Peptides against a protein of PDB entry 3C2G. Designs and how they scored, part 99

Target 1, 209 residues: chain A of PDB entry 3C2G
Amino acid sequence: IRTFDLLGLLLHDSDAIDGFVRSDGVGAITTVVQYPNNDLIRAGCKLLLQVSDAKALAKTPLENILPFLLRLIEIHPDDEVIYSGTGFLSNVVAHKQHVKDIAIRSNAIFLLHTIISKYPRLDELTDAPKRNRVCEIICNCLRTLNNFLMMWIPTPNGETKTAGPNEKQQVCKFIEIDILKKLMSCLSCEGMDTPGLLELRSTILRSFI

## One batch from the design tools (peptide; made by RFdiffusion4, then SolubleMPNN)

Design b2_p21_3_s3 (from b2_p21_3, 12 letters changed)
Fold by OpenDDE base, seed 4:
Structure b2_p21_3_s3 (fold): chain B 209 residues (1-209), chain A 21 residues (1-21)
Amino acid sequence: as target 1 above (209 residues)
Amino acid sequence: EQKELEELRALLDALKAALAA
């Protein structure tokens, strides 16, 4: 845990972050968070989030890392872990088709839906910090979904991949009224990625219309 | 920045070593 704290202090610029990632830092973190220590898991996932936008990740094999993280998020009922993990996911899949594919094959779409579904409506949360954290988690999930959906939207000048039948079915769950309400609720939260959420809304409409 | 990167690598190496022990 202390090591993660120290590492976090050093990882304050892009070069340091890239250096960490090139040194298999992500692999090291994932190894550490395999231990059944909640504090360690939380710290590790937080560190993952810190490095999740590293350019060096484009050259990092994620075939083993990403499924593990998804499983961790699935089984660990900690908002901080879920926040960090979904944040990592959303960032790491960005602009990386290969990583998106790994995530999808690892049941990420279903997991994202599960996460969103399990959290209460934001209006039912009276504790502001909790509400904000939940909103951030939902936003992370939805941003990730947006990245997935964008792969399947036909572009005028290019061939797009088609979602498999399972993926289509899983994506359809996101147009459930409960999910849509949560999306809309997130739009009203201060400090959230409103442009991203609006983009998702547009993407959803384009995907289902 | 370079010094910090070196320190980071050292910490990472130490972590790896600790995990391997």
Scores: peptide ipSAE 0.020, ipTM 0.535, DockQ to the pose 0.032
Fold by OpenDDE base, seed 3:
Structure b2_p21_3_s3 (fold): chain B 209 residues (1-209), chain A 21 residues (1-21)
Amino acid sequence: as target 1 above (209 residues)
Amino acid sequence: EQKELEELRALLDALKAALAA
């Protein structure tokens, strides 16, 4: 019943979305998607993606939500769930150091690598819709990685965080030739965030050279 | 906006179905 009321708030403008988030809408969705209903899980994750850029998320405690979502993506093989979940992750960590920290502590870097690794090369996919969806998933993962890596690159002001040894080890997996090839393959897909992928490439070079 | 409304409707329908089961 509460979830229906919360959904009603989203039927309006950006302010209504913020209202939904402030009313613990993300938590409500997370509760709902705990049930073993694929349609519900898909719909819930899609809605999470839709609200993932809400300003109110900056004030939302995500300590329980993010680990749950990451686990959901890990155990659910559904491309639509993975797409929505990784999209949510990429947006929610953007410009939010606290959220990045939660994700990293929840083994997000390793998971992102696992997700990218499980998919075949894009050139091996003959079905265009499938290929595009896989490309979008990989892009979501790589965008999230970029957000993490940017924390450890010195700014002109000399401010930078230092990655721990475990984090460094996990990040190093992304310079594997297979991962780099998949990054490059995504650049060839139409409609993808090419500037973002190029930024990641630059970030990788700055991080490892 | 239209896409968002459609997704919200889909979720609402799914929730109704789940609660009715």
Scores: peptide ipSAE 0.020, ipTM 0.533, DockQ to the pose 0.033
Fold by OpenDDE base, seed 1:
Structure b2_p21_3_s3 (fold): chain B 209 residues (1-209), chain A 21 residues (1-21)
Amino acid sequence: as target 1 above (209 residues)
Amino acid sequence: EQKELEELRALLDALKAALAA
């Protein structure tokens, strides 16, 4: 834990982060978080989040790392782990088709729905820190979903990928009224990525209408 | 930056060693 804190302090700029990633830092963290220590898992996932937007990740093989992380957040009920993990996911899939494909093959769409579904409505959470954390988690999930959906929207050149039948079915779960309400509730939270959520709303409309 | 990278590697190695013990 202390080591992760120290690492976090050292990773203070983009160059340092890229250097860490190029040195298989993500792999190292994923190795560490395999130990059954909740504090260590939290610290490791937090560090993953810190490096999740590194440019060097574009050159990092994630075929083993990403499925592991998805499994970790699937089985771990800890909000901090879920927050960090979904944050990592949302960042790492951004602008990386290959990573999106890995995530989708690893049942990420279903997992995102599961995560959102497990939390109560935000209006039922009176504790502000808890409410904010839940909102952030949901936003991470929805941002990730948006990145997936965009793959299946036609480009100006008329080219588009087509979602498979399983993916279509899984995506359809996100138009459930409960999910939509949570999306809308997130728009009311302070400090949230409102533009991103609005983009998702637009993407959903384009995908289902 | 090189010094920082070396320090990071050292910390990672130390962490791995500590967890393996």
Scores: peptide ipSAE 0.019, ipTM 0.523, DockQ to the pose 0.028
Fold by OpenDDE base, seed 2:
Structure b2_p21_3_s3 (fold): chain B 209 residues (1-209), chain A 21 residues (1-21)
Amino acid sequence: as target 1 above (209 residues)
Amino acid sequence: EQKELEELRALLDALKAALAA
C-alpha cells in the first residue's frame, strides 16, 4: 500500500507514467491486487486509474490484465474499486480497437450494464459524496459503452465494424428505461463529463434508430 | 525527471520483490 502511495506521488507527469507502464507497472499492480486485502486492492486500482490514459498502454499486452480487472470489478462490491476499475476501463479502451475487442470478448458490455443496474437512482442517495461517486461510476460505464458503440458507426472515412449478434443483444440492454434515467440523472450532476454523456446519447440514437 | 524515473523503477522492482517473498 505504501509503495502504491509512493508510486502515485512519482507519477505526476506523462513521462513518468509512460516509464512506469513500459516497465510493466500495470502487470505489477494487477498481480498485487490479487491478494485478498481490500486496502491493497483499492490502492492498486486507484493507481491503475492514474496511469490509465498513458500512451504506453497502446503497446502493453492487456489480454490477461483486462479480463482480470473486469472480474475484479464484478465480484468486489466496493465503490472505490468499481470507480477506479471502470475509470481504467473507460480510458484504456479509448482510441484502441484491439483493447475494445478484448474487453468485449471478456463480457464487458454485460458487466457495465450490471454495474449500472446495481446502483440506486441518484435521487435516492442523500449523501452527496456517495451520490457523486455513484454518478462517476455510472459515467465511467457509459463512457466505455460509448467507445464500444462508436466502433459500429461509420466514420467519415468509411471505417466501420459490424457488431455481432451477442454484442447487439447486450447493447440493447442500455436502452432500458432504468438505464436511460440514470444517464439523464448523471447529466444533472456537477463535475460530470456532460459533453461525453451527450455524445453517448447521440451515439445511442445513431445505433438504435 | 530522470531521477524520478529511476526512483520509480526502483520502487517497482521493490514491489515485485515483495510479491516474490
Scores: peptide ipSAE 0.019, ipTM 0.539, DockQ to the pose 0.031

Design b2_p21_3_s4 (from b2_p21_3, 14 letters changed)
Fold by OpenDDE base, seed 2:
Structure b2_p21_3_s4 (fold): chain B 209 residues (1-209), chain A 21 residues (1-21)
Amino acid sequence: as target 1 above (209 residues)
Amino acid sequence: EIEELKKLRELLDKLKELLAK
């Protein structure tokens, strides 16, 4: 745990972060979080989130890492782990088609829906820190979904990937009124990326027209 | 910055050693 904290302090610039990632830092963290220690898992996932925007991740094979992380998020009922993990996922899939494909093949779409569905409505949460964390988790999930959906929206250049039938079916679950309400509730949260959420809303609408 | 990267590498190596035990 202290090692992760120290690493987090040292990883304060892009070069340090890239150096860590190129040195298989992500793989090392994922190995450590396999130990059944909740504090270690939290610290490791937090560090993953910290390095999730690293340019070096584009050259890092994630075929083993992403499925593991997704499984960890699926089975671990810890908001901090889920927050960090979904944050990592949302950042790592951004602008990386091959990473999106790995995530989708690893049932990420269904997992995102499951996560959002398990949390109560934000208005039912009286504890502000808890409410904010849940909002952030939902936003991470939705941002990840947006990254997936953007692949299947026709671009003016006519190059669009087609979603498979299973992916389409899983995406359709996000039209559920409860999911849409949660999306809208996130817009009311202080400090949230409102423009990004509005973009997601537009993307969802375009995906179902 | 270079020194920090060296320290990071050292810490990573220590972590790997710990995992190998």
Scores: peptide ipSAE 0.025, ipTM 0.407, DockQ to the pose 0.031
Fold by OpenDDE base, seed 3:
Structure b2_p21_3_s4 (fold): chain B 209 residues (1-209), chain A 21 residues (1-21)
Amino acid sequence: as target 1 above (209 residues)
Amino acid sequence: EIEELKKLRELLDKLKELLAK
């Protein structure tokens, strides 16, 4: 635990982070968090989030790492793990078609739906720290969804990738009325990624109109 | 595929309704 905390302190600049990632640091963390220690898992996922926007991730094979992380988020009932994991996911899929494909094949869209579905409505949460964390998790999920949907938006001069039947089915599960209500609730929260949520709204409309 | 697209459109309509409130 202390090792991850110390490592996180050392990874304070982009060069250090990139160096860590190039040295298979993400793989190392994912190996360590396979041990059944909740504190270790929390610390490891937090560190993953910290390095999730590294440039070096574009050259990192994620075929084994990403499905593992998705499974970890699925089975671990910990808001901090889910926050860090969904944050990692949202960042790592950004601008990386290959990574998006891996995530989608690993049922990421449906997982995001499941994550959002398990949380109560934000207006039912009286504890501000809990409410904020839940909102952040939902925002991470929705940001990730936005990145997926953008792949299927027709462009005037480009070949648009068409969502397969499985992807469409996963999207259908995501855009349930309860999920949409939670999206709207997040839009009303101060200090949240309102621009990102508005972008998602526009992306959903453009994807399926 | 057709059934899924129909469902997506229905969900989109629900989204529009929510956004109008």
Scores: peptide ipSAE 0.020, ipTM 0.494, DockQ to the pose 0.014
Fold by OpenDDE base, seed 4:
Structure b2_p21_3_s4 (fold): chain B 209 residues (1-209), chain A 21 residues (1-21)
Amino acid sequence: as target 1 above (209 residues)
Amino acid sequence: EIEELKKLRELLDKLKELLAK
């Protein structure tokens, strides 16, 4: 645990982060967090989040990492793990079609919906830190969703991937009223990625029209 | 247009208006 914290302190610049990632640091973390220790898992996921936007991730095989992480956030009720994990996911899939494909094949869309669905309405959360954390998690999920949806939006050149029927069905769940309300709640939260969520709106519109 | 999507659009637009004030 302390090792992850210390490592996190050392990974304060992009070069160090990239170096860590190139050295299979992500794989190392994922190996360590397979042990049933919540503190270790939390620390490891936090570190994953910290390195999640590393350029070196584009060259990192994620075929084993992503399914594991998705399973981890599926089974762990820990908000910190979920926050870090969804944050990692949202960052790692960004601008990486291959990674998006791995995530989608690993049932990420459904998982994102599940994660959003399991949290209470933000207006029911009186504890501000908890509310903010939940909002951040939802934002991470929605940002990830946006990244997925972007694959199926027709480009100006007319080239687009088509979502499979299962993917379409899973995506349709995000226009359920409860999900939309949570999206709206997130938009009202200070410090959230409001532009990103508004972009998601546009993406949703383009995906469903 | 899916009704829920329409509602989302309306709500988001309303929110934007509120935030702009």
Scores: peptide ipSAE 0.023, ipTM 0.440, DockQ to the pose 0.018
Fold by OpenDDE base, seed 5:
Structure b2_p21_3_s4 (fold): chain B 209 residues (1-209), chain A 21 residues (1-21)
Amino acid sequence: as target 1 above (209 residues)
Amino acid sequence: EIEELKKLRELLDKLKELLAK
């Protein structure tokens, strides 16, 4: 645990982070977080989040790493793990089609649905720190979904990548009324991720309407 | 914000319909 904390302190600039990632640092973290220690898992996921926007990730094979992380956040009720994990996911899929494909094949869209489903509406949360953390998690989910939907934006020639049957089903589950109500609660609350919801709206228009 | 919420709902409903085809 202390090692992760110290490592996090050393990974303070882009070059250091890229160096760590090129040295299979993400794989190393994912190996460590396989141990059933909550503090270790939290620390590892936090470190993953810290390096999640590294340029070097574009050259990192994630076929074995990403499914594992998705499973980790699926089974953990810990808000800190979910926050870090969804943050990692949202960053790592950005501008990387191959990573998006891995995530979607690993049931990521439905996982986002599940994550949002477990939390109450933000207006029902009276504890500000908890409300803020839940908001951040929902924002990460929305950003990730937005990145997935971008795959289906029409190209300049008018061609559009079509979602497969599995993707269609997962997206349909995500946009169920219960989920929508929770997302709307985020938009209706002051200081919440209004930009995220508006961005999602924009992406829906561009992708499907 | 209220108008945006309404519009988002409409778009999501439309998306669901499109994906159901």
Scores: peptide ipSAE 0.026, ipTM 0.522, DockQ to the pose 0.017

Design b2_p21_4_s1 (from b2_p21_4, 14 letters changed)
Fold by OpenDDE base, seed 1:
Structure b2_p21_4_s1 (fold): chain B 209 residues (1-209), chain A 21 residues (1-21)
Amino acid sequence: as target 1 above (209 residues)
Amino acid sequence: SALSAEQRALIDELIQQLKES
C-alpha cells in the first residue's frame, strides 16, 4: 500500500509513467491486487488509473490484464475500485481498436450496464461525496460505452464494423427505461461530464433511430 | 426504429434537458 502511494508520487510526469509501463508496471500492479486486501486493491487500481493514459500502453499486451481487471471490478463492491477501474478502462480503450475488442470480448458492455444498474439515481443520493463519486463512475462508463458504439457507426467512407448479435443485445440494455431514467438524473450532478453524455446520446440515436 | 415510443420520449426529454443545461 505504502509502496503504491510512494510510487504514485514518483510517477508525476509522462516520462516516468511511460518508464513504469515499459517496465511491466501494469503487470506488477495486477499481480499485487490479486491478494485479498481491500486497501491494497484500492491503491493498486488508483495507480492503474494514474498510468492509464500512458503512450507506452499502446505497446503493452492487455489480453490478460484487461479481462482480469474487468472481473475485479465486477466482483468488488468498492466505489473507489470501480471508479479507478472504469477510469482505466475508459482511457485504455480510447483510440485503440484492439483494446476495445478485448474489452468487448470480455463482456465489458454488460459490465458497464451492471455498474450503472447498481447505483441509484443521482438525485436520490444525499451525500455529496458519494454522489460525486458515483457520478464519476457513471461518466467513465458512458465514455467507454460511447467509444464502443462508435465502432459500429458508419463512417463517411462507408466503412463500418457490424456489431454481433450478442453485442447488440448488450447495447440494447442501455436503452431500457430504468437506465434512461438514471442517465437523465446525471444532469443534476455538477460533476457530470455533460459533453460526454451528449456525445453518447448522439451515438445512441445513430445506433437505434 | 428499434426504440419504443416510451424510450423515444425519454431520449427526447434527455435531449431537451441537455439543451437547457
Scores: peptide ipSAE 0.034, ipTM 0.603, DockQ to the pose 0.010
Fold by OpenDDE base, seed 3:
Structure b2_p21_4_s1 (fold): chain B 209 residues (1-209), chain A 21 residues (1-21)
Amino acid sequence: as target 1 above (209 residues)
Amino acid sequence: SALSAEQRALIDELIQQLKES
């Protein structure tokens, strides 16, 4: 735990982060967080989030790492783990088709729906720190979903990757009335990613209309 | 599948609220 905190302090610039990633730092963290220690898992996931936008990740195989992280998020009720994990996911899938495919095969779409569904509407949360953290989690999920949906939007050239029937069914769950109401409740959150919500709205409209 | 009228209305409301923010 203390080691991860110290590592987080040392990884303060992009070069240090890239060096850590090139040295299989992500693999090292994922090995450590396999131990059933909640504090260790929190610290490890926080460190993963910190390095999640590193350029060196483009050369890192995620076939074993990403399914493990998704399972970790699925089984842990801890908001800090979910926040860090969904943040990592949203960053690593961005502009990386191969990583998106790994995530989708690992049931990421359904997991995102499960995460959003488990939380109440933000306007029902009276504790501001809790509300803000839940808002951030939902925003991470929405950003990830947006990245997935963009793969299936037709290009002017008529070539688009088609979603499978299972993926389509899973995506359709995000436009359920209760989910849409939860998304609307994000507008009441002080830390809400308004540009992200607008982008997702545009993507949803293009995908379903 | 196509959005229902209710789904469209909620999306439009979300858009409107975002514009006012």
Scores: peptide ipSAE 0.033, ipTM 0.610, DockQ to the pose 0.011
Fold by OpenDDE base, seed 5:
Order: sequence, then C-alpha cells, then structure tokens
Structure b2_p21_4_s1 (fold): chain B 209 residues (1-209), chain A 21 residues (1-21)
Amino acid sequence: as target 1 above (209 residues)
Amino acid sequence: SALSAEQRALIDELIQQLKES
C-alpha cells in the first residue's frame, strides 16, 4: 500500500509514467492487487488509472491484464475501485483497436451495462460526493461504450467492421427503456460529460437506425 | 431499425435536452 502511494507521487510526469509502463509496471500492479486486501486493491487501481493514458501502453501486452481487471471490477462493489478501473479501461481502449478487441472478448460491454444498471439514477442521489463519483463512473462507462460502437460505424471510405451476434445482443441492452431513462438522469449531474454523452447518443442512433 | 418508436423518442429527447443544456 505504502509502495503504491510512493509510486503515485513519483509518477508525476509523462516520462516517468512511460518509464514505469515500459518496466512492466502495469503487470506488477495487477499481480499485487490479486491479494484479498481492499486497501491494496484501491491503491493499485488508483495507480493503474494514473498510468492508463501512457503512450508506452501501445507496446504493452494487455491480453492477461484486461481480463483480470474487468473481473476485479465485476466482483468488487467499491466505488473507488470501479471508478479507477473504468477510468483505466476508458483510457486504454482509446484509439487502440487491438485493446478494444481484447476488452470486448473479455465481456466488457456486458460489464459496462452491469455497472450502469447497478447504480441508481443520479437525480436520486442526494449526497454530492457520492453523486459526483457515480457520475464519473458512468462517464467512464459511456466513453468506453462509445469507443466500442465506433468500430462498427462505416468510415468515409465505406469500410467498417461488423459486430458479432453476441456483441449486438450486448449492445442492445443499452437501449432498454429503463437504461435510457437512467441515462437521462445524467443531466442532473453538474460534472457530467455532456459532450461525451451526446456523442454516444449520436453513435447509438447511427448504430441502430 | 432495431429501435422501437418509444426507444427512438427517448433517445431523441435525451439528445435534444443535451443540446439545450
């Protein structure tokens, strides 16, 4: 735990972060957070979030790391772990087709739906710190989902990937009426990524209409 | 379209509200 705190202090610039990632720092963290210690898991996931946008991750194999992290988020009820984990996921899939494919194969779409379904509507949360954290989690989920859906939208040259039947079925869960109503409640959160949510809705329309 | 009329209406409402916010 103290080691992760110290590392977090040392990883204050992009060069330090890239150096850590090139030294298999992500793999090291994921190994440590396999121990059943909640404080350690929180600290490790927070550190993962801190390094999640490093350019060095483009050269880091994530085939074993992502499935583990996704499982950790799935089974852990802690908002801080979910926040850090979804933040990590959102950042690592950005502009990386290979990483998106790993995440999707690892049931990420279904997990995102599970997370959003688990939390109440934002307008039902009266505690501001809790509401803000849940808002951030939902933003991470929505940004990640948008990144997945974009793969199946035709490019200007007419090229596109086709979602498999399972992926289509999982994506269809996000257009359930109750989910749509929950996403409407995001407008009640001051910290909501409104442009990101708007982009996702446009992406959904392009995907299903 | 995979969307029902109700689903499309909710999505359109959400988009409209976001544009106005």
Scores: peptide ipSAE 0.048, ipTM 0.649, DockQ to the pose 0.010
Fold by OpenDDE base, seed 4:
Parts: sequence; C-alpha cells; structure tokens
Structure b2_p21_4_s1 (fold): chain B 209 residues (1-209), chain A 21 residues (1-21)
Amino acid sequence: as target 1 above (209 residues)
Amino acid sequence: SALSAEQRALIDELIQQLKES
C-alpha cells in the first residue's frame, strides 16, 4: 500500500509515467490487486487512474488487464475503487478502438449501467464529499459510454461499426426512465462535466432518435 | 422513434435544463 503511494508520488510527469507503463507497471499493479486487501486494491486502482492517460498504454496489451479491472469494479463496492476504475476505463478507451472493443466484449456497457443504477440520484445525497464522488463516477461512466456510442454513429467520412444486438440492448438501458432521471440530477452537481454531458446528449440523440 | 413519449420528454427536459445551466 505504501509502495503504491510512494510510487504515485514519483510518477508526477509524463516521462516517468510512460516509463512505468513500458516496464509493465500496469501488469504489476493488476497482479498486486488480485489479493483480497481493500486498501491495497484502493491504492492500486488509484495508481492505475494516475497512469491511465499514458501514451505508452497505446502499446500495452490490455486484453487481460481490462477484463480483470472490470470484474474488480463489479465485485468491489468501494466508491474509491469504482472512481479509479471507471476513470481508468474512460481514459484508456479514449481514441483507441481496439481498447473499446476489449472493454465492450468484457461487458463494460452493462457494468456502466450497473454502476449508475447502484447510486442514488445526486439530489438525494446530502453528504457533499459522497455526492461529489458519485458525480465523478457517473461522469466517468458517461464519458466511457459516449466513447462507445461514437463508434456506432454514422459519419460521412468513414465506415462505422454497427453495434451488435446485445450491445444495442445494453445501450438501451441508459435511456431507461430511472437512468434519465439520474442523469438529470447530475445537473445539480457543481463538479459535473457539463460539456461531457452535452456531448453525451448529442450522442444519445444521434443514436436513439 | 425508439424512445417512448416519456423518455423523449425526459430527454427534452434534460436538454432544456442544460441550455439553462
């Protein structure tokens, strides 16, 4: 645990982060967080988030890492783990089609729905730190979802992938009434990524209307 | 539309709130 904290302090610049990632640092973290220690899992996921936008990740095989992380998020009720994990996910799928495909095959869409469904509406949360953390988690989920949906939006300039029937069904879960109400509640959160929500709105409209 | 009337109304409300924010 302390090692992850110390390592996080050392990984303060892009070169250090890239160096860590090139040395299979992500694999090392994922190995360590396989142990059933909540504090270790928290620290490890936080470190994953810290390196999640590293350029070196584009060259890192994630076929084993992503499914593991997604499973970890699924089974671990800790908001900090979920925050870090969804943050990692949202960053690693950005602009990387191959990674998006791995995540989707690993049931990421359903997981995102599960996460959003688990949390109450933000307006029902009276504890500000909790509300803010939940808001951030939801933002991570929505950003990730947006990245997935964008793959299936027809663009004049390129061939678009078509979502499979299962993926489409899973995506449709995000327009459920309860989910939409939760999304609306996000507007009450000061920390909400309003531009991201607007982008998602546009994507939803393009996908479902 | 694949959306129900209620879904569409909520989306429209969300859009409206976003415009006002």
Scores: peptide ipSAE 0.042, ipTM 0.632, DockQ to the pose 0.010

Design b2_p21_4_s3 (from b2_p21_4, 12 letters changed)
Fold by OpenDDE base, seed 5:
Structure b2_p21_4_s3 (fold): chain B 209 residues (1-209), chain A 21 residues (1-21)
Amino acid sequence: as target 1 above (209 residues)
Amino acid sequence: GPLSEEERRLIQQLIEQLKSS
């Protein structure tokens, strides 16, 4: 735990973060979080989130890392782990087709739906810090989904993939009334990017028109 | 800015500690 805190202090700029990633820092964290220690897992996932935008990740083999992280998020009930893990997922899939493919093959779409479904409606949460954290988790999930959807949108510049029938079926679950209500409830959270959430909602819904 | 030599050494030491834990 102290080691993760010290690493976090040293990773203060983009060059430091890239240096850490090039030195197999993500692999090192992944090794540590395999131990059944909740505090260690929380600290490790937080550090993963901190380095999740690193340019050096484009050259990092995530085939062994991403499936493990997805499973960790699936089985761990800790909101902080889920927050950090979904944040990491959202950032690492962005603009990286091969990483999106790994995530999708690892059942990421279904997992995102499961996470959103797990939490109560935000209006049922009386504790403001808890409510805000849950909102952030839902936003991370939806942003990740949006990154997947963008892969299947025809663009004049570039080759687009066609979503398979299984992926389409899993995506359809996000237009369920309960999911939409939870998304709408996020608009009332303090400090949220409301315009961004509305845009994200529109993008998701338009995928089914 | 770029890591100092001391910072690089500390990061490497911490990475090795993580791998061995």
Scores: peptide ipSAE 0.021, ipTM 0.514, DockQ to the pose 0.869
Fold by OpenDDE base, seed 3:
Structure b2_p21_4_s3 (fold): chain B 209 residues (1-209), chain A 21 residues (1-21)
Amino acid sequence: as target 1 above (209 residues)
Amino acid sequence: GPLSEEERRLIQQLIEQLKSS
C-alpha cells in the first residue's frame, strides 16, 4: 500500500507515466491486486486509472490484463474499485479498435449493464459524496458503451462493422426504462460532462433506429 | 520535465518490489 502511494507521487508527469508503462507497470499492478487485500486493490486500481491515458499503452498488450480487470470489478463490491476500473476501461478503449474487441470478447457490455443496474437512482441518494461517485461510475460505463456503439454506426462510405447477435442482445438492455432513467439522472449531477451524455443519447438512438 | 536518474531508479525499484510482493 505504501509502495503504491510512493509510486503515485513519482508519476507526476507524462514522461514518468510512460516510463512506468514501458517498464510493464500495468502488469506489475495487476499481479499485486490478485491478492485478497481491499486496501491494496483500491490503491492498485487508482494507480491504473492514473496511467490509463498514457501514450505507451498503445504498445502494451492488454489481452491478459483487461480480462483480469473486468473480472475484478465484476466481483468486488467497492465503489472506489469500480470507479477506478470503469475509468481505466473507458480510457483504454478510446480510439483503439483492438482494445474494444478484447473488452467485448471479455463480456464488457454485459458487465457495464450489471454495474449500472446495481446502483439506485441518483435522486434516492442523500449523501452527496456517494451520489457523485455513483454518477461518475455510471458515466464511465456509458462512455465506454458509446465507444463500442460507435463501431457499428454506418459511415457515409458504407464501411462499418456489424455487431454480432450476442452483442446486439446485450446492447438492447441499455434501452430499458430503468437504465434510461439513470442516464437522464446523470444530467442533473454537478460537474458532469453534459455534452458527452447528450452525444451518448444520440448514439443510442441512432443504434436502435 | 524529464525524469532524473534518481527518479528512474526509484520507479524501477518500486516496480521490482511490486512484482516480488
Scores: peptide ipSAE 0.019, ipTM 0.490, DockQ to the pose 0.779
Fold by OpenDDE base, seed 1:
Structure b2_p21_4_s3 (fold): chain B 209 residues (1-209), chain A 21 residues (1-21)
Amino acid sequence: as target 1 above (209 residues)
Amino acid sequence: GPLSEEERRLIQQLIEQLKSS
């Protein structure tokens, strides 16, 4: 844990972060978070989030890392772990087709739905910090979903891949009224990526309507 | 600013510690 704190202090710029990633820092963290220590897992996932937008990740094999992280998020009820993990996921899949494919093969779509479904409506949360954290988690999930959906939207300049029937079925769950209500509720939270959520809404409309 | 060589060395040491954990 102390090591993570020290690393966090040193990783203060993009060059440092890239250096850490190139030195297999993500793999190192992944190894550490395999131990059944909640504090360690929390600290490790937080550090992953901190480096999740590093350019060096484009050259990092994530085939073994992503499935593990997804499993970790699946089995942990800790909001901080889920926040960090979904944040990591949303960042690493952005603009990386091969990473999206790994995530999807690792049942990420289903997991995202599970996470969103787990949390109560935001209006039922009276504690503002908790409500905001839940909102951030939902937004991370939805942003990730948006990145997946974008793969299947035809562009004027080229043909896109089509989602498989299983993926389509899983994605269809996100247009359920309860999910849409949660999406809309996130728009009312302060500091949320409103443009991103609106983009997702647009993507959903283009994908299913 | 960019990491110093000493900071980079420290990061590498910490990475190795993490790997050995």
Scores: peptide ipSAE 0.025, ipTM 0.538, DockQ to the pose 0.956
Fold by OpenDDE base, seed 4:
Structure b2_p21_4_s3 (fold): chain B 209 residues (1-209), chain A 21 residues (1-21)
Amino acid sequence: as target 1 above (209 residues)
Amino acid sequence: GPLSEEERRLIQQLIEQLKSS
């Protein structure tokens, strides 16, 4: 835990973060968070989130790291772990087709639905910090889904990837009324990026039309 | 700017500590 804190202090700019990633820092964190210590897992996932937008990640093999992280957030009922993990996932899949493919093959779409389904509606949460954290988790999940959907949008050149039947079925679960209600409840949260949420909702809904 | 030599050393040391923990 102390080591993660020290790393967090050292990783103060993009160059430091890239240096850490190039030195197999992500692999080191994933090794540590394999131990069943909740505090260590929280700290490790938080650090992963901090480096999740590093340019050096484009050259980092994620074939072993990403499936492990997905399994971790699947089995660990901790808001902070889920927040950090879904945030990491959202950032690392952005603009990287090969990473999206790894995530999808690792059942990421279904997992995102499962995560959203487990949380209550935001209007049932009276504690503002808890409500905001849950909203952020839902947003991370939806943003990740949006990154997947972007693969199947036709390009100006007429080229488009086609989602497989299993992926289509998994994506369709996000139009369930309970999922949509949770998304809508995020729009009512104070301090939330309402324009961003509306844009995300629009993109998701358009993918089903 | 690029990492100083000291920063690079500290990062590597911390990575090694993480891997050995």
Scores: peptide ipSAE 0.019, ipTM 0.470, DockQ to the pose 0.725

